# Ledger of designs, part 225: peptides against a protein of PDB entry 2AKA

Target 1, 299 residues: chain A of PDB entry 2AKA
Amino acid sequence: MEDLIPLVNRLQDAFSAIGQNADLDLPQIAVVGGQSAGKSSVLENFVGRDFLPRGSGIVTRRPLVLQLVNSTTEYAEFLHCKGKKFTDFEEVRLEIEAETDRVTGTNKGISPVPINLRVYSPHVLNLTLVDLPGMTKVPVGDQPPDIEFQIRDMLMQFVTKENCLILAVSPANSDLANSDALKIAKEVDPQGQRTIGVITKLDLMDEGTDARDVLENKLLPLRRGYIGVVNRSQKDIDGKKDITAALAAERKFFLSHPSYRHLADRMGTPYLQKVLNQQLTNHIRDTLPGLRNKLQSQL

## One batch from the design tools (peptide; made by RFdiffusion4, then SolubleMPNN)

Design b2_p30_1_s2 (from b2_p30_1, 19 letters changed)
Fold by OpenDDE base, seed 5:
Structure b2_p30_1_s2 (fold): chain B 299 residues (1-299), chain A 30 residues (1-30)
Amino acid sequence: as target 1 above (299 residues)
Amino acid sequence: SAADFQAKLEELFKEIDELNKKLEEEEKLL
């Protein structure tokens, strides 16, 4: 079973190389969330490295196909620069920024053309995620006035596909009933069959409030449920606090919190990574026969 | 080229078939 995710990665790379990314219903997980929902921090916590662009406004401006591969060595490779191994994850961040700017120009525009990044690490499970631009209602700087609709249209190219699972990232310190991630997921997955809820910022909720009913799948039920996570604070990120120490603090948070203690074994970033690996593997197994038949009919 | 792409797809289909066979064999052992 462990070879199914790498096989789909080779399919993704093959189709990306020919520019046919938009028409393929590959088994994949699209990551959706509002601006500042904690989406980038969740992905960096899986890798254990800081490597995603940072800044104000829309940071992700192209889809990022993030292919995590368990390996004895740690390095990254881009599809657009084959044969170059990146061992410095700051150089990975700079390459994402440079390759984004090359296609979108300097005006912080968006493009639906993916960046394919593969990360080999001993600290990851095999997992492929498509990181999508953060939903926003307010253009920043020189962004076009219709940027909200451009982002929506780009997200819809991924999340409307039947074989696309949706990782809906929502912050707990905001109204979850009004979450942009859960709204778009409900629009394209009204039965909640393809959506996995991630609740971030549980440590930043107002005193006397909790997300227990959401995490217990009682408020906004999803078939695949919800997983709570605690990311590093912006101060911890700026201070280069180690991700391993942050994962230990996350575990301590869930174990010590009166509302979450009983859920603690089904919460946190390591559990999320395991669940996503298992769900993606099973989803690939179930969809591969149909995908093979579809691809064979196109030859 | 289109030919290189087709050859790559045929290789990937062979890998899919081998993996599907392995999965079917594992399911028979469960």
Scores: peptide ipSAE 0.096, ipTM 0.694, DockQ to the pose 0.660
Fold by OpenDDE base, seed 1:
Structure b2_p30_1_s2 (fold): chain B 299 residues (1-299), chain A 30 residues (1-30)
Amino acid sequence: as target 1 above (299 residues)
Amino acid sequence: SAADFQAKLEELFKEIDELNKKLEEEEKLL
């Protein structure tokens, strides 16, 4: 079982090199969510590093194939610049920004062409995620007026695939019934078979409110359930609060909260990583029979 | 090159086939 995720990584790299990654039904997890839903913070918490672009607009403008690999060493490598090892994660952020701008130009447009980033770390489980552009209703800056539809169409290319699992990231401090992530997931997965819910910003909910019914899978049932996480605040990020300290604070949040203490062992970023690793591994195993024939028919 | 891609794809498909055989063998032992 340990070789299943690395095999899919090699498939992703091979197909990305020929520009066919978006058309193939690889067993993978696509990450979907509205702008500011906390997607980037969830991914950075897995790595324990700040490495994703930040900004007030559309931050992710190309699909990011993030391949986490457990290793004795810590470094990053891009498929587009093989052999260059990045040990400074600020340089990783700058490379994502530069490579995005190289393809999309200066207008902050989007491109369906993925960036393939592999992160080796002793602190990660083997896990591959496809981070997708954040859903938005309002164009920012020089973005095309139809940018909402362009993003939606890009997301649909991934999430409509049968072998695509959907990590739906929703903020708890917004109406979850109106979550863009859960709406798109329900459209393409009406039975909730492929969707994993992530609930962010649980620490930012109004006093006297909680997301207990959602986290207990009672409000909007998903077969794969929901996992709550607590990300660093913008103040914590600006103050360079260590992610390890933030993970300890997250654990304390769930343990101390009256509505969540009974769920605490099935919440938080470390549990989410474990679940996603297991879900992806099992999903690859379940899809491996006939995968060769399916891929050959799509070429 | 297209030839390099095809060779890599054939290698990966062999790995898929080998993993499928291993999984089938493990399932028979359970």
Scores: peptide ipSAE 0.383, ipTM 0.864, DockQ to the pose 0.767
Fold by OpenDDE base, seed 3:
Order: C-alpha cells, then structure tokens, then sequence
Structure b2_p30_1_s2 (fold): chain B 299 residues (1-299), chain A 30 residues (1-30)
C-alpha cells in the first residue's frame, strides 16, 4: 500500500509537465476554507516546518500541490526548479512567493496554474494535498473586485472532480453553519461522501461553549467525520514556538478538556495525518482502475 | 513530446498493474 501515493505523485508531475492539470480527475485531497481558517498552519504542522507564505488577506494565490514523502532525509524540491534541493524551509517560502509573483504579476491576482512542491521528511506520512486559495468576500489592495468569484471558480475546478476528496477547514470560534468550507463542500458533495471536516481554533471558543456535537458528527454529518486540531497562536508563530511543543500542547488540550477528553485519541494533527494518508491510499486504490481506463481511451 | 508522455504513461500503467496485484494478494491474506 505504501507506494500508491508516490505513484499518483508521478502521474501528477507528468500531467503538470504537459499543462493538462485541470482536465484530469486524479485521486487527490483539495484543502478548502475561508481566509484565516488555519489551513496553512495545518499543513505546516504536518511537515513540522514554517514554509508557507504568511500575511493578511489572500496569501495562497496559486494552487499548491504539496507532496509529502516519508524519507530518511529532510529536503524540498519544486517541479519548476528541477535538480535544486532546498534544506532551508525559509528558502522554500521565498521560492513559493517568487514563483507566485512571476505568474500573477504585481497586482496580487490569482492563477489556476499549480505550484508543485515535494517535501521529503522523516516526520511525514506519504500524503498529497492541494492547498487552494482562501475564500474571501473583500478585495484587498489592487485585487480585482470580482476576486471572490475568481477564487470560487478556481476551487470548483478541483472540488467538482469525482476523484477529489475535500478537506474542509473551519474555525470553531465562528458559526459553523456559515463556514465557507462546509458550504462549498455541500454544494459539490451534497451527500458528504468526499468531505473530511477539520475544526480549528477549538482553544479560541467562548467560555462555556464547545464543538462536541460537531466533532461527534451529530450537527452536520459527514460520512468521513470531523477531526479537531489546535494550531499555534499568532503569538506562538511570531515567537517561533517549536511545532513539536505545539503538538504536545494540542494533545494536552484534548485530554484536559471535559467536552473532548473522550474523543482525544481521534483528534489532533498526528491523527489527522494518519487518517488522510489512509483515506487517500484507499481512495487511490478504488479509483485507479477507472482512471486507467479513462486515460487509455484518451491516448 | 506527446510520444515521451505516452511512454511515461505506459510505464506508470505497468506500475499500477503491479501494485494492484500486490494489493489483491495482501487482501487475500487478510
């Protein structure tokens, strides 16, 4: 089973090289959520490194195909920069920013053309995620007035595909009925067959409130359920708090919280990573026969 | 080239078939 995700990664790289990324229904996980929902923090917590662009407004402006590969060594590689190994993850962040700006220009626009990043690490499971731009309703700076619709159209190119799983990232400190991630997931997956819910910011909920009913899959049922996570605070990020220490604090949060203690073994970033690896592996197995037949008919 | 892409797809299809066989064998052992 361990080789199925690397096989799909080679398919993704081959299709990216010919510019046909948008037309292929490859088994993958698209990450969706509003701005500041905590998507980038979840992805960085998987790697254990700070490497994604940060800022106010729309930070992710191109799809990022993030290929995590379990390895004895730690380094990153870009498909657009073949043969260059990055060992400094700050240089990885700078390359994402530079490659984004090269295609989108100075107006902070968006582009549907993916960036393909592979990260080798001893701390990751094999996992491929497509990080998508955060949904927004408010243009910032010189962004086009229709930026909300441009982002939505870009997301729809991925999440409408039958073989696309959806990682819907929603903050617990906001009304989950109004979650942009859960709304778009329900639009394209009305039966909740392809959607995995992630609930962030559980530590930022008002006193006397909890997300227990959501995490128990009672409020907005998804076949694949919900996983709660606790990301680093902005103060912890600015203070360069170690991600390993943050993962220990997350575990302590779930174990100590009266509403979540009974769920603690099915919560947190390490459990989410395991679930996503297993879900993607099984999904690849189930979809590969159909994908092969489709690809053979197009040749 | 289109030919290079086709050759690469054919290689990947062989690998898929080999992996599917291994998975089917593992499922028979469970």
Amino acid sequence: as target 1 above (299 residues)
Amino acid sequence: SAADFQAKLEELFKEIDELNKKLEEEEKLL
Scores: peptide ipSAE 0.096, ipTM 0.697, DockQ to the pose 0.623
Fold by OpenDDE base, seed 4:
Structure b2_p30_1_s2 (fold): chain B 299 residues (1-299), chain A 30 residues (1-30)
Amino acid sequence: as target 1 above (299 residues)
Amino acid sequence: SAADFQAKLEELFKEIDELNKKLEEEEKLL
């Protein structure tokens, strides 16, 4: 069972090398969310490092195939620069930005061509995620006026695939019924079979409000359920608050909150990482019998 | 190269077949 995620990683790398990633129905998890939904912070919290591009507007402009690999050492490798080990995660961020700009140009356009990043760490479980551009309705800077549709079309290339699981990231401090992530997930997965809900910004909800009914799977039911997380605030990020300290604060938040205390053992970033590892492993197992024939028919 | 890619796919397909065989064997023991 431990080799299932690494096998899919080798498949992803092989198909990435020929530019065919978007057309393949590999067992994978696509991460979808609106702009500023907290998607990048969830991924960085898995690694325990700041390594994703940050800023205003569309930050992720290419799909990022993020392959987390449990290892005794901590370093990153890109498929486009094989043999270079990155130990400084600031250099990882800069490489993502540079490689994005190389393909998209300076106009902050998007490209469907993935970046493949592998992170070796003692702090991660084996987990592969495809980080997709954040959904937005407002073009920023020199972005094309149809950028919303370009992003949507890019997301649809991944999330329409039957073997794609969907990590739908939604902020709790916004109307969850109107969540772009949950809307796109419901469009392609109307029965909620492939969707995992992540609820961010639970600490930023209005006083006297909570997301209990959502987290208990009572409001917008998903077969795979919802997991609440508390990311670092922008102030905490700017203040270089350690992710380990933030994870301890997240645990304290759930344990101390009257509405979430009873759910606390099934909430937070460490639990999310564990659930995603297990669900991806099981999903690969369930899809593996037909995978060879399916891949051969797509070549 | 296309040949290198094909060789890599054949290797990966062999690994898939081997893993499927192991999974089938495990399911028979349950």
Scores: peptide ipSAE 0.274, ipTM 0.809, DockQ to the pose 0.765

Design b2_p30_1_s3 (from b2_p30_1, 18 letters changed)
Fold by OpenDDE base, seed 3:
Structure b2_p30_1_s3 (fold): chain B 299 residues (1-299), chain A 30 residues (1-30)
Amino acid sequence: as target 1 above (299 residues)
Amino acid sequence: SAAQFQEELEKLFQEIDELIKKLEEEEKKL
């Protein structure tokens, strides 16, 4: 089946080239979550590489448009440095950091200007995600005291758009009622029509507790449901634990856990990637005819 | 140029329409 996602990527690239990215309601998935919710780890698990900036505080300071493309070869390309192929994903990380600092300066400020990264890999499905800055209440370093509101305003530019799906990333080891991701999703999608829930850190829940009712869509119902994942621990990341080994451990976790075994075929990173590809494809099919008509009326 | 952009958009939308049509035809055969 020919994929609609690559065609939308070409549209995104064309609109980016003319500077009109901000005004287009293109079908996309925006990734939202609190700081340390596990967003970056979910994205890296799709690629199977460590390539996103890491650290304390606000790590993602610009929107990252991540275009995953299934290919026989593995490499990355940035829109801001056309013609350079990156095969070392540490260099990809360094380029994201350098390009972020170039625009935001050394004060760890934020910018709404996206970084566009395309990753070709045999290990990915075609998928485009917009990783957004993590919600936080605490300024870090020379950040302005209103940084919480600046991040919120930036997120609202994406998640308020009708054709934007919301990937709400929440940790299971925190009160889900207090999830920053679900709060912002509920504000802009009160009926839960555009929101997909991701529950991280299921392996870090207290003994005798589980997120079964959440994952079964019984506690805070979303039309598109919830998917649980088990990311690498910070210790595993620092120890450079292989992502393939982490994915095998995730599968084992769901299969062996009494509360999740019956859900195991609808959980984990590979299933999440498949669902996101399918949901984005369907969303493109449903929204592009209307978008075409709108664009043709403006030309 | 604006003209090149318009031509590229028209081509992309044509490719999208053709693909959607193929998908709909495949769904009707199932």
Scores: peptide ipSAE 0.204, ipTM 0.769, DockQ to the pose 0.497; fails the geometry check
Fold by OpenDDE base, seed 1:
Structure b2_p30_1_s3 (fold): chain B 299 residues (1-299), chain A 30 residues (1-30)
Amino acid sequence: as target 1 above (299 residues)
Amino acid sequence: SAAQFQEELEKLFQEIDELIKKLEEEEKKL
């Protein structure tokens, strides 16, 4: 079963090459969340590298198909520049920014055309995620006044598909009942069958408050449950705190916190990676026979 | 079987790769 994710990666690459990205219901995980929900930090914690664009406002402006592949070597490659191996992850960030600007122009608009990035690393499990633009209500700079609706429409193109799993990223230091990620997930998955909840910023909650009831799946139940994570603080990111040290601090947080200690073995970034790998693998196995039949009818 | 499924998928991938190649060749002729 370990080879099912690489197989779907080849399908994604093939469909991207023929421009049919929107029409195929590939088994995938779409990552959704409000701006500053911690999506980029979760993805970077999987890789163990800083490689995603950073800034204020809408940072992700195109879908990013992030294909993680377990390998003995560490490098990245883009589908749009085949044969170029990136070993400097800062150059990966710059290429994402450049390729985004090439398609969206100078107005910082959005485009539904994905960027396909494959990362080979000994530190990753096989996992494919589609990072989507962060939901926002406020246009930044020269962005169109309807940018909120454009982002929503783009997200809906992914999350409405039956074979799309939804990684709903919500910050714990905000009202979870008002989470943009959980709202959009509930709209397209009212029974909570396709949604996985990620709760970030657990370390930034007010004193005497906790997200225990959410993490125990008691408040807003999802069939696939919730996983809490602790990302690097903005100060830690700016200070270039090592991601390995941040993962150790995350483990310590859950083990030492009175409300989360009993959940600690089912929390944190390493556990999230394992769960996503297993869920995606199983989801591919279950959906791929139907996909094969559709593909055979179209070929 | 899982092996039969894998073989069918490999064939499907080959067909997709051949289709992509044909489309690229047609675009070069235009």
Scores: peptide ipSAE 0.033, ipTM 0.588, DockQ to the pose 0.031
Fold by OpenDDE base, seed 4:
Structure b2_p30_1_s3 (fold): chain B 299 residues (1-299), chain A 30 residues (1-30)
Amino acid sequence: as target 1 above (299 residues)
Amino acid sequence: SAAQFQEELEKLFQEIDELIKKLEEEEKKL
């Protein structure tokens, strides 16, 4: 079963190389959420490295096809510069920024053209995610006034596809009923069949409040449920806290919290990775026969 | 080239078919 994800990665790479990525309904997981919802932090917590662009406003400005591959060696490779192995994840961050700016220019515009990044690591399960630009209502810098619409249109190109699973990332310290991620997911998946909820910033909730009802799937039910995570704090990032220490702190958070202790075995980054790997593998299995037939009819 | 891409796709389809068949056989054993 684990071999299905690498196979779809090869399909993704092949179609990316010919510029036809937009028209194929490949089995994939699109990551959606508002700006600062914690999407990039979730992805970095999988790898245990800081490698995604950071800053104010729209940080992700192109779709990032992130292919995680379990390996004994830790390195990254980009599809646009094959054969270059990146072992410094700061150089990975800089390459994402440079490649983004090469296509979008300096005006902080967006582009629907994906960046394909493969990360080999002993700390990851085989998993492919498409990180999408964060939803925003406020243009930053020289962004056009319609940037909200442009982002939504870009997201819709992914999330409307039937074979696209949706990882809806919502911060717990904000009104979850008003979550941009859950709203867009509800629009394109009204029955909650394709959506996996991720609740971030559980450690930043006001005292006496909790997201228990959401995590128990009682408030906004999704078939695939919700998983709470605790991302590394900015202090932990600045302090270069390793993945092992971050995972231990997250585990301790769920086990020690009165509202979450009973859910602790179904929470946290390691559980999320397992669920996403399993969900993607099963989804590939279920969709590949139909995809094969469609592709054969187009050749 | 378009021909190389086509050959790569055909190989990928063969691998997909083999993996699907293997998965179906495993499911029948359960």
Scores: peptide ipSAE 0.083, ipTM 0.700, DockQ to the pose 0.643
Fold by OpenDDE base, seed 2:
Parts: sequence; C-alpha cells; structure tokens
Structure b2_p30_1_s3 (fold): chain B 299 residues (1-299), chain A 30 residues (1-30)
Amino acid sequence: as target 1 above (299 residues)
Amino acid sequence: SAAQFQEELEKLFQEIDELIKKLEEEEKKL
C-alpha cells in the first residue's frame, strides 16, 4: 500500500507536463483556508523547514503541488527545473517566488497553473497536498478588484472534483461558524464526506474559551473529524525558531491544557501527517479503479 | 512529444493495473 502515493505523483507530474491538469479527477488533498489561517505553517511543519513565501496579503498565488516522499536523503526538486536538486530550503523559497512572478507578472495576480515541488526527507511520510491561494475579500497592492472571485473560481476547480479531499484549515481564535474554509467545504461537500478539519491557533484563544466541542466532532460534525495543531507565531518564524522545538511545544500544549489533555494523542502535527497519509492511501485505493476505467476510455 | 507521453501513460496504466490486482488479492485474504 505504501507505493500508491508515489504512483499518483507520477500521474500528476505527467499530466502537469502536458498542461492537461484541469480535466483529471486525481485522488488528492486540496488545502483551503482564509488569509493567515496558518496553512503555510502546517505545510512547513511537515517538512521541518522554512521554504514557503511569507508576507502580507495573498502569499500563495499559484497552486503548489507539494509531494512529500520519505527518503534517506533530504532535498527538493521542481518539475519545471528537472535534475536540479535543492538542499538549501531558502533557495526553494526563492524559486517558488521567482516561478510565481514569471507567470503572474509584477501585479501580484494569480494563475491556475500549478507549481510542482517534490521534497525528499527522512522526516516526512509519503503525502501529496495541493496548497491553494488563501481566501481574501480585500485586494492588496495592484491586485484586481475581483481577486476574491478569481481565488474562489480557482479553488472550485479543485474542491468540486469527486476524488478531491479537502483539508479545511481554520483558526481557533476566530469564529469557526464563519470560517472561510468550512464554508467552502460545506458548499461542495454538504454531507462532510471529503473534508478533514484542521484547527490552528489554539494557543491564541481567549482565556476561558476552548475548541473542545469542535475537536470532539460535536459542533460541526465531519466524517473524517478534526485535528488541532499549534503553529509557530510570526515572531517565532521571524526569529528563526526551530520547527523541532515548536513541535515539542505543541505536544506540551495539548498535554498540559485541561480541555485537550484527553485528546492529546489525536492532536498535533505528527498525528495530522499520519492521518493524512492513511486517508490519502485509502482514498487512492478506493478511487483508482474508477480513474483507470475513465483514462482507458479516453485513449 | 505526444508519442513519448502516450508511452509513459501506457507504462503508468500497467503499473496501476498491477497495483489494483495486488490490492484486490490482499482484500480477498482479509
């Protein structure tokens, strides 16, 4: 079963190379969330490296297909520059920025054309995620006034697909009933069959409040449930706080918190990685026979 | 080229078929 994710990665790369990405219902996990929901921090915590663009406004402006591969070595490769191995993750960040600007221009526009990034690491499970632009209502800089709708339309191209799982990232320090991620997930998955909830910023909730009922799947039930995580603060990121130290602090947070202690073994970034690997593997198994038949009918 | 892409897809489909068959055999043992 461990070979199913690498197989789908090869399919994804082949279709990306010919520009036919839009018509294939590949088994995948799309990551959705509002601006500053903590999506990029969750992905960086999986890799254990700082490698995603940071800033104000829309940071992700193209879909990022992030293929994590368990390996004895640590390096990154882009589909658009085959054969170049990146061992410095700051160079990975700069390449994402440069390749984004090459296609979108200087006006901070968006493009539906994916960037395909593969990361080999001994610290990851096999996992493929599609990071999508953060939902926002406010154009920044030279962005077009309809940027909200352009982002929505781009997200809908992924999340409406039957074989797409949805990783809905919501911050706990905001009204979860008004979460942009949970709203879009409920629109395309009204029965909550394809959605996995991630709750970030649990450490930033007001005193005397908690997300226990959400994390116990009692408030807004999803078939695949919710997982709470604690990301580095922006100050910790700017201060180059080590991700390993942040993961230890996350574990300590859940174990020491009265409302979350009983859930601590089903919370945090390492548990999220395990669940996503298992969910994606099972989803590939269930969808691959139907995908095969569809592809054979097109040849 | 379109021909190279088609050959690569055919190889991927063969690998998919082999993996599906292995999964079906494992499910029959459970």
Scores: peptide ipSAE 0.072, ipTM 0.700, DockQ to the pose 0.651

Design b2_p30_1_s4 (from b2_p30_1, 17 letters changed)
Fold by OpenDDE base, seed 5:
Structure b2_p30_1_s4 (fold): chain B 299 residues (1-299), chain A 30 residues (1-30)
Amino acid sequence: as target 1 above (299 residues)
Amino acid sequence: SAEEFQKELEELFEEIDKLIERLKELEKLK
């Protein structure tokens, strides 16, 4: 079972290299959410490093295939520059930005061509995620006026596939009924079979309110349920707060909160990572016979 | 190259097939 995720990673790399990634419905997890929903922070918390582009507006402009691999060493590799090992994650961030700009240009446009990034670390479980551009309604800078629809069309290329799981990231301090992530998930997965809900910003909810009903899967039921997380605040990020310290604070938050204490063992970033690893592994197992048949037809 | 890609796919297919068989064996033990 331990080799299932790495095997699918090899398939992803092979198909990406020939530009035919769309022809095979590989088991994967697509990450969706509105801008500022906390997607980047969730992914960085898995790695324990700051390595994703930051800024206002649309930050992710190409799909990022993030392949986490448990290893005794810590380094990153890009498919587009094989043989180069990155040990400084600031350089990883810069490479993502440079490679994005190389394809999209300087107009902050988007491209459906993925960036493939593999991160080896002793601090991660084997896990592959596809980070997708954040949904937005308002073009910024010199972006085309139809950028919202371009992003949506790009997301649909991933989330409509039957073997694609959807990690829907929604902030708790906004109306969850109007969550962009949950809306798109409901559109392509109306029965909630492929969607995993992540609720961020639980620490930023108004006094006297909580997301207990959502986290208990009572408000908008998903077969795969919801997991709450607490990311670093923008102040903490700007202040270079250590991710390890932030994870400890997250644990403390859930344990000390009257509405979440009873759920604390099924909340937080470490638990989310474990659940995603298990769900992806099981999903690969379940889809492997079909994948075999599809692969055979490509021979 | 296309030939290298084809060879890689064949190798991956064989690995997948082996994994499927291994999974079936494990399921029988449950």
Scores: peptide ipSAE 0.058, ipTM 0.673, DockQ to the pose 0.634
Fold by OpenDDE base, seed 2:
Structure b2_p30_1_s4 (fold): chain B 299 residues (1-299), chain A 30 residues (1-30)
Amino acid sequence: as target 1 above (299 residues)
Amino acid sequence: SAEEFQKELEELFEEIDKLIERLKELEKLK
């Protein structure tokens, strides 16, 4: 079963190379959330490196197919520059920005054309995620006034697919009932069969409030449940706080919090990574016979 | 090239078939 995710990665690369990304409903996990919901921090915590663009506006402007591969060595590779191995993750960040600007231009527009990034690391489980642009209502810079709808249309191209799982990222310090991530997930998955909830910023909730009912799957029930995480603050990121230290602090947070202590073994970034690996593997297994039949019709 | 892509798809198809067969065998054991 360990080879199922790498197999789907090869399919993703092949279809991306020919520009036919939209024709095959590949088993995948799409990451959705509002701007500043903490999506980028969750992905960086999986890798243990700072490598994603940062900013106050729309940071992700193209889909990022992030393929994590467990390996004895640590390096990154882009599909658009085959043969170049990146060992400096700051250069990975710069390449994402440069490749985004090359396609979208200087106006900070968006493009539905994915960037394919593979990261080999001893610190990751095999996992593929599609990071999507953050939902926003406010245009930034020279963005068109209809940018909200452009982002929504782009997200819908992924999340409406039957074989797409949805990682819905919502901040706990905002009204979860009004979460953009949970709203779009409910629109395309009304029975909550394909959606995994991630609750960020649990450490930033007002004193005397907690997200216990959400994390226990009692408030807005999802078949696949919710996992809480604690990301680094923007100050910690700017100060280059080590991700390993942040993961230790996250574990301490859940263990020491009166409302979350009993859930601590089913919370945090390492547990999330494990759950996503297992769910994706099982999902590929269940969808593979149907995928085979579709591929055969194209041969 | 189109020929290289088709060859890659055929190779991937064979790998998928092998995995499906293996999965079916494992399901029969459960």
Scores: peptide ipSAE 0.061, ipTM 0.683, DockQ to the pose 0.629
Fold by OpenDDE base, seed 3:
Structure b2_p30_1_s4 (fold): chain B 299 residues (1-299), chain A 30 residues (1-30)
Amino acid sequence: as target 1 above (299 residues)
Amino acid sequence: SAEEFQKELEELFEEIDKLIERLKELEKLK
């Protein structure tokens, strides 16, 4: 089957360039989760680079449209900075922070205006994700007291769309029944048709506990199932532990864990990337007739 | 910019149309 993701990327870029991002229900994957759920770590693990803003509280304050493109070369480009190729991913991080601050100001507010980032790499599959601000109940800094609702409203602009798949990121070391990601997904996708569950921090669960029932899709069934991942610890991130080494450790974790060994071939970041690529490709294929009709109406 | 957008949209429309036709043909062979 032809890779249809680049086609949708071109559509997305074209509409973004004219400020009409909201006019088309493009097939996409929105990433949702609470603060510190591990969303940014999952995305960085796909690229194999540290390039997303880090910190406490609300880190992602604008939607980040992340277009991963398989290429022989490694570099990043922003839609707002055309023609500039970033080869240092620390500079990518700084540009995201600067561009965020330019629009939101110094109060750490949020904006619904996306940042469009394309990453070319030999280590990625073609994949487009929309990283959304982490859900929170606590304002940080000079944020307005209603920041929780502002974030929620922003997320709803994406996740309510029929062609939006939802990557719900939940940490295993917290009560999954109270997962912000699964709650919002259940609200807009009550039958679990558009939601893909990601379970992070499986390595941080209490002794004698596991998420086997969740990962086997028995506790909170999703049609598209759940994928467990093990991200780098905060200590590993601060110590600049190599992502390649972390991915090897993740594989070892699943293979060696009594509760997850039988699932190991359907777990981990590399498998997640493959599944997302396949699901997005299939979703684009299924929506092509509708996209054609919408495009025709714009001519 | 508007002209460039329109041109890109037309090109993308044609590409999608061709893909849909190919998919329909493949479905008939099943």
Scores: peptide ipSAE 0.069, ipTM 0.698, DockQ to the pose 0.534
Fold by OpenDDE base, seed 4:
Structure b2_p30_1_s4 (fold): chain B 299 residues (1-299), chain A 30 residues (1-30)
Amino acid sequence: as target 1 above (299 residues)
Amino acid sequence: SAEEFQKELEELFEEIDKLIERLKELEKLK
């Protein structure tokens, strides 16, 4: 089973190289969430590095195929610049921004053309995620007035695929019933079979409130359940708080919180990574026969 | 190139077939 994720990575790379990635129903996890829902922070916490674009508005403007590979060394590689090893993750961030701008221009537009990024690290499990643009209702910069719908249409290209799992990232400090991530997931997965819920910003909830019912899968049940995480605050990010320290703080948060202490072993970023690795591996296994048949038709 | 892509697809196809067979064998042991 250890080779299943790498196999799909090779498929993703091959099809991305020819611009036909959208036509294949590859077993994958698409990450969806509203703007500022904490998607990028979750992904960075997996790597233990700051490497994703930051800013106001729509930060992710192209799909980012993030391939995490367990390795003895730590470096990143882009499919569009093969052979260049990035050891400085700030340079990774800059390359994502540059490559995004190269395709979309300076108008902060979006493009459905993925960026393929592979990160080798001793701190990651094998895991591939497709980070999608954050859902927004407000155009920024020179974005067209229909940018909300353009983003939704882009997301739908991924999440409507039967072999696509959906990592729905929702902030706990907002109305979860109105979560953009959960809404789009429910639209394409009404039975909650393909959706994994991630609840961020649990530490930012109003005093006397908690997301216990959601995390216990009692409010909006998903077959694959919910996992709560605590990301670094914007202040912590700006202050360059170490991700390792943040992960320790996250663990402490769940263990010490009256509403979550009983769930603590099934919460947090490390647990999320493990669950996603297992779910993706199993999902690839289950979809591999169908994928074989499709590949055969392409030969 | 198209030729390189085709070759990669063929290699991937073979690997997938091998993995499917291996998985089926493992399932029989359960």
Scores: peptide ipSAE 0.068, ipTM 0.697, DockQ to the pose 0.697

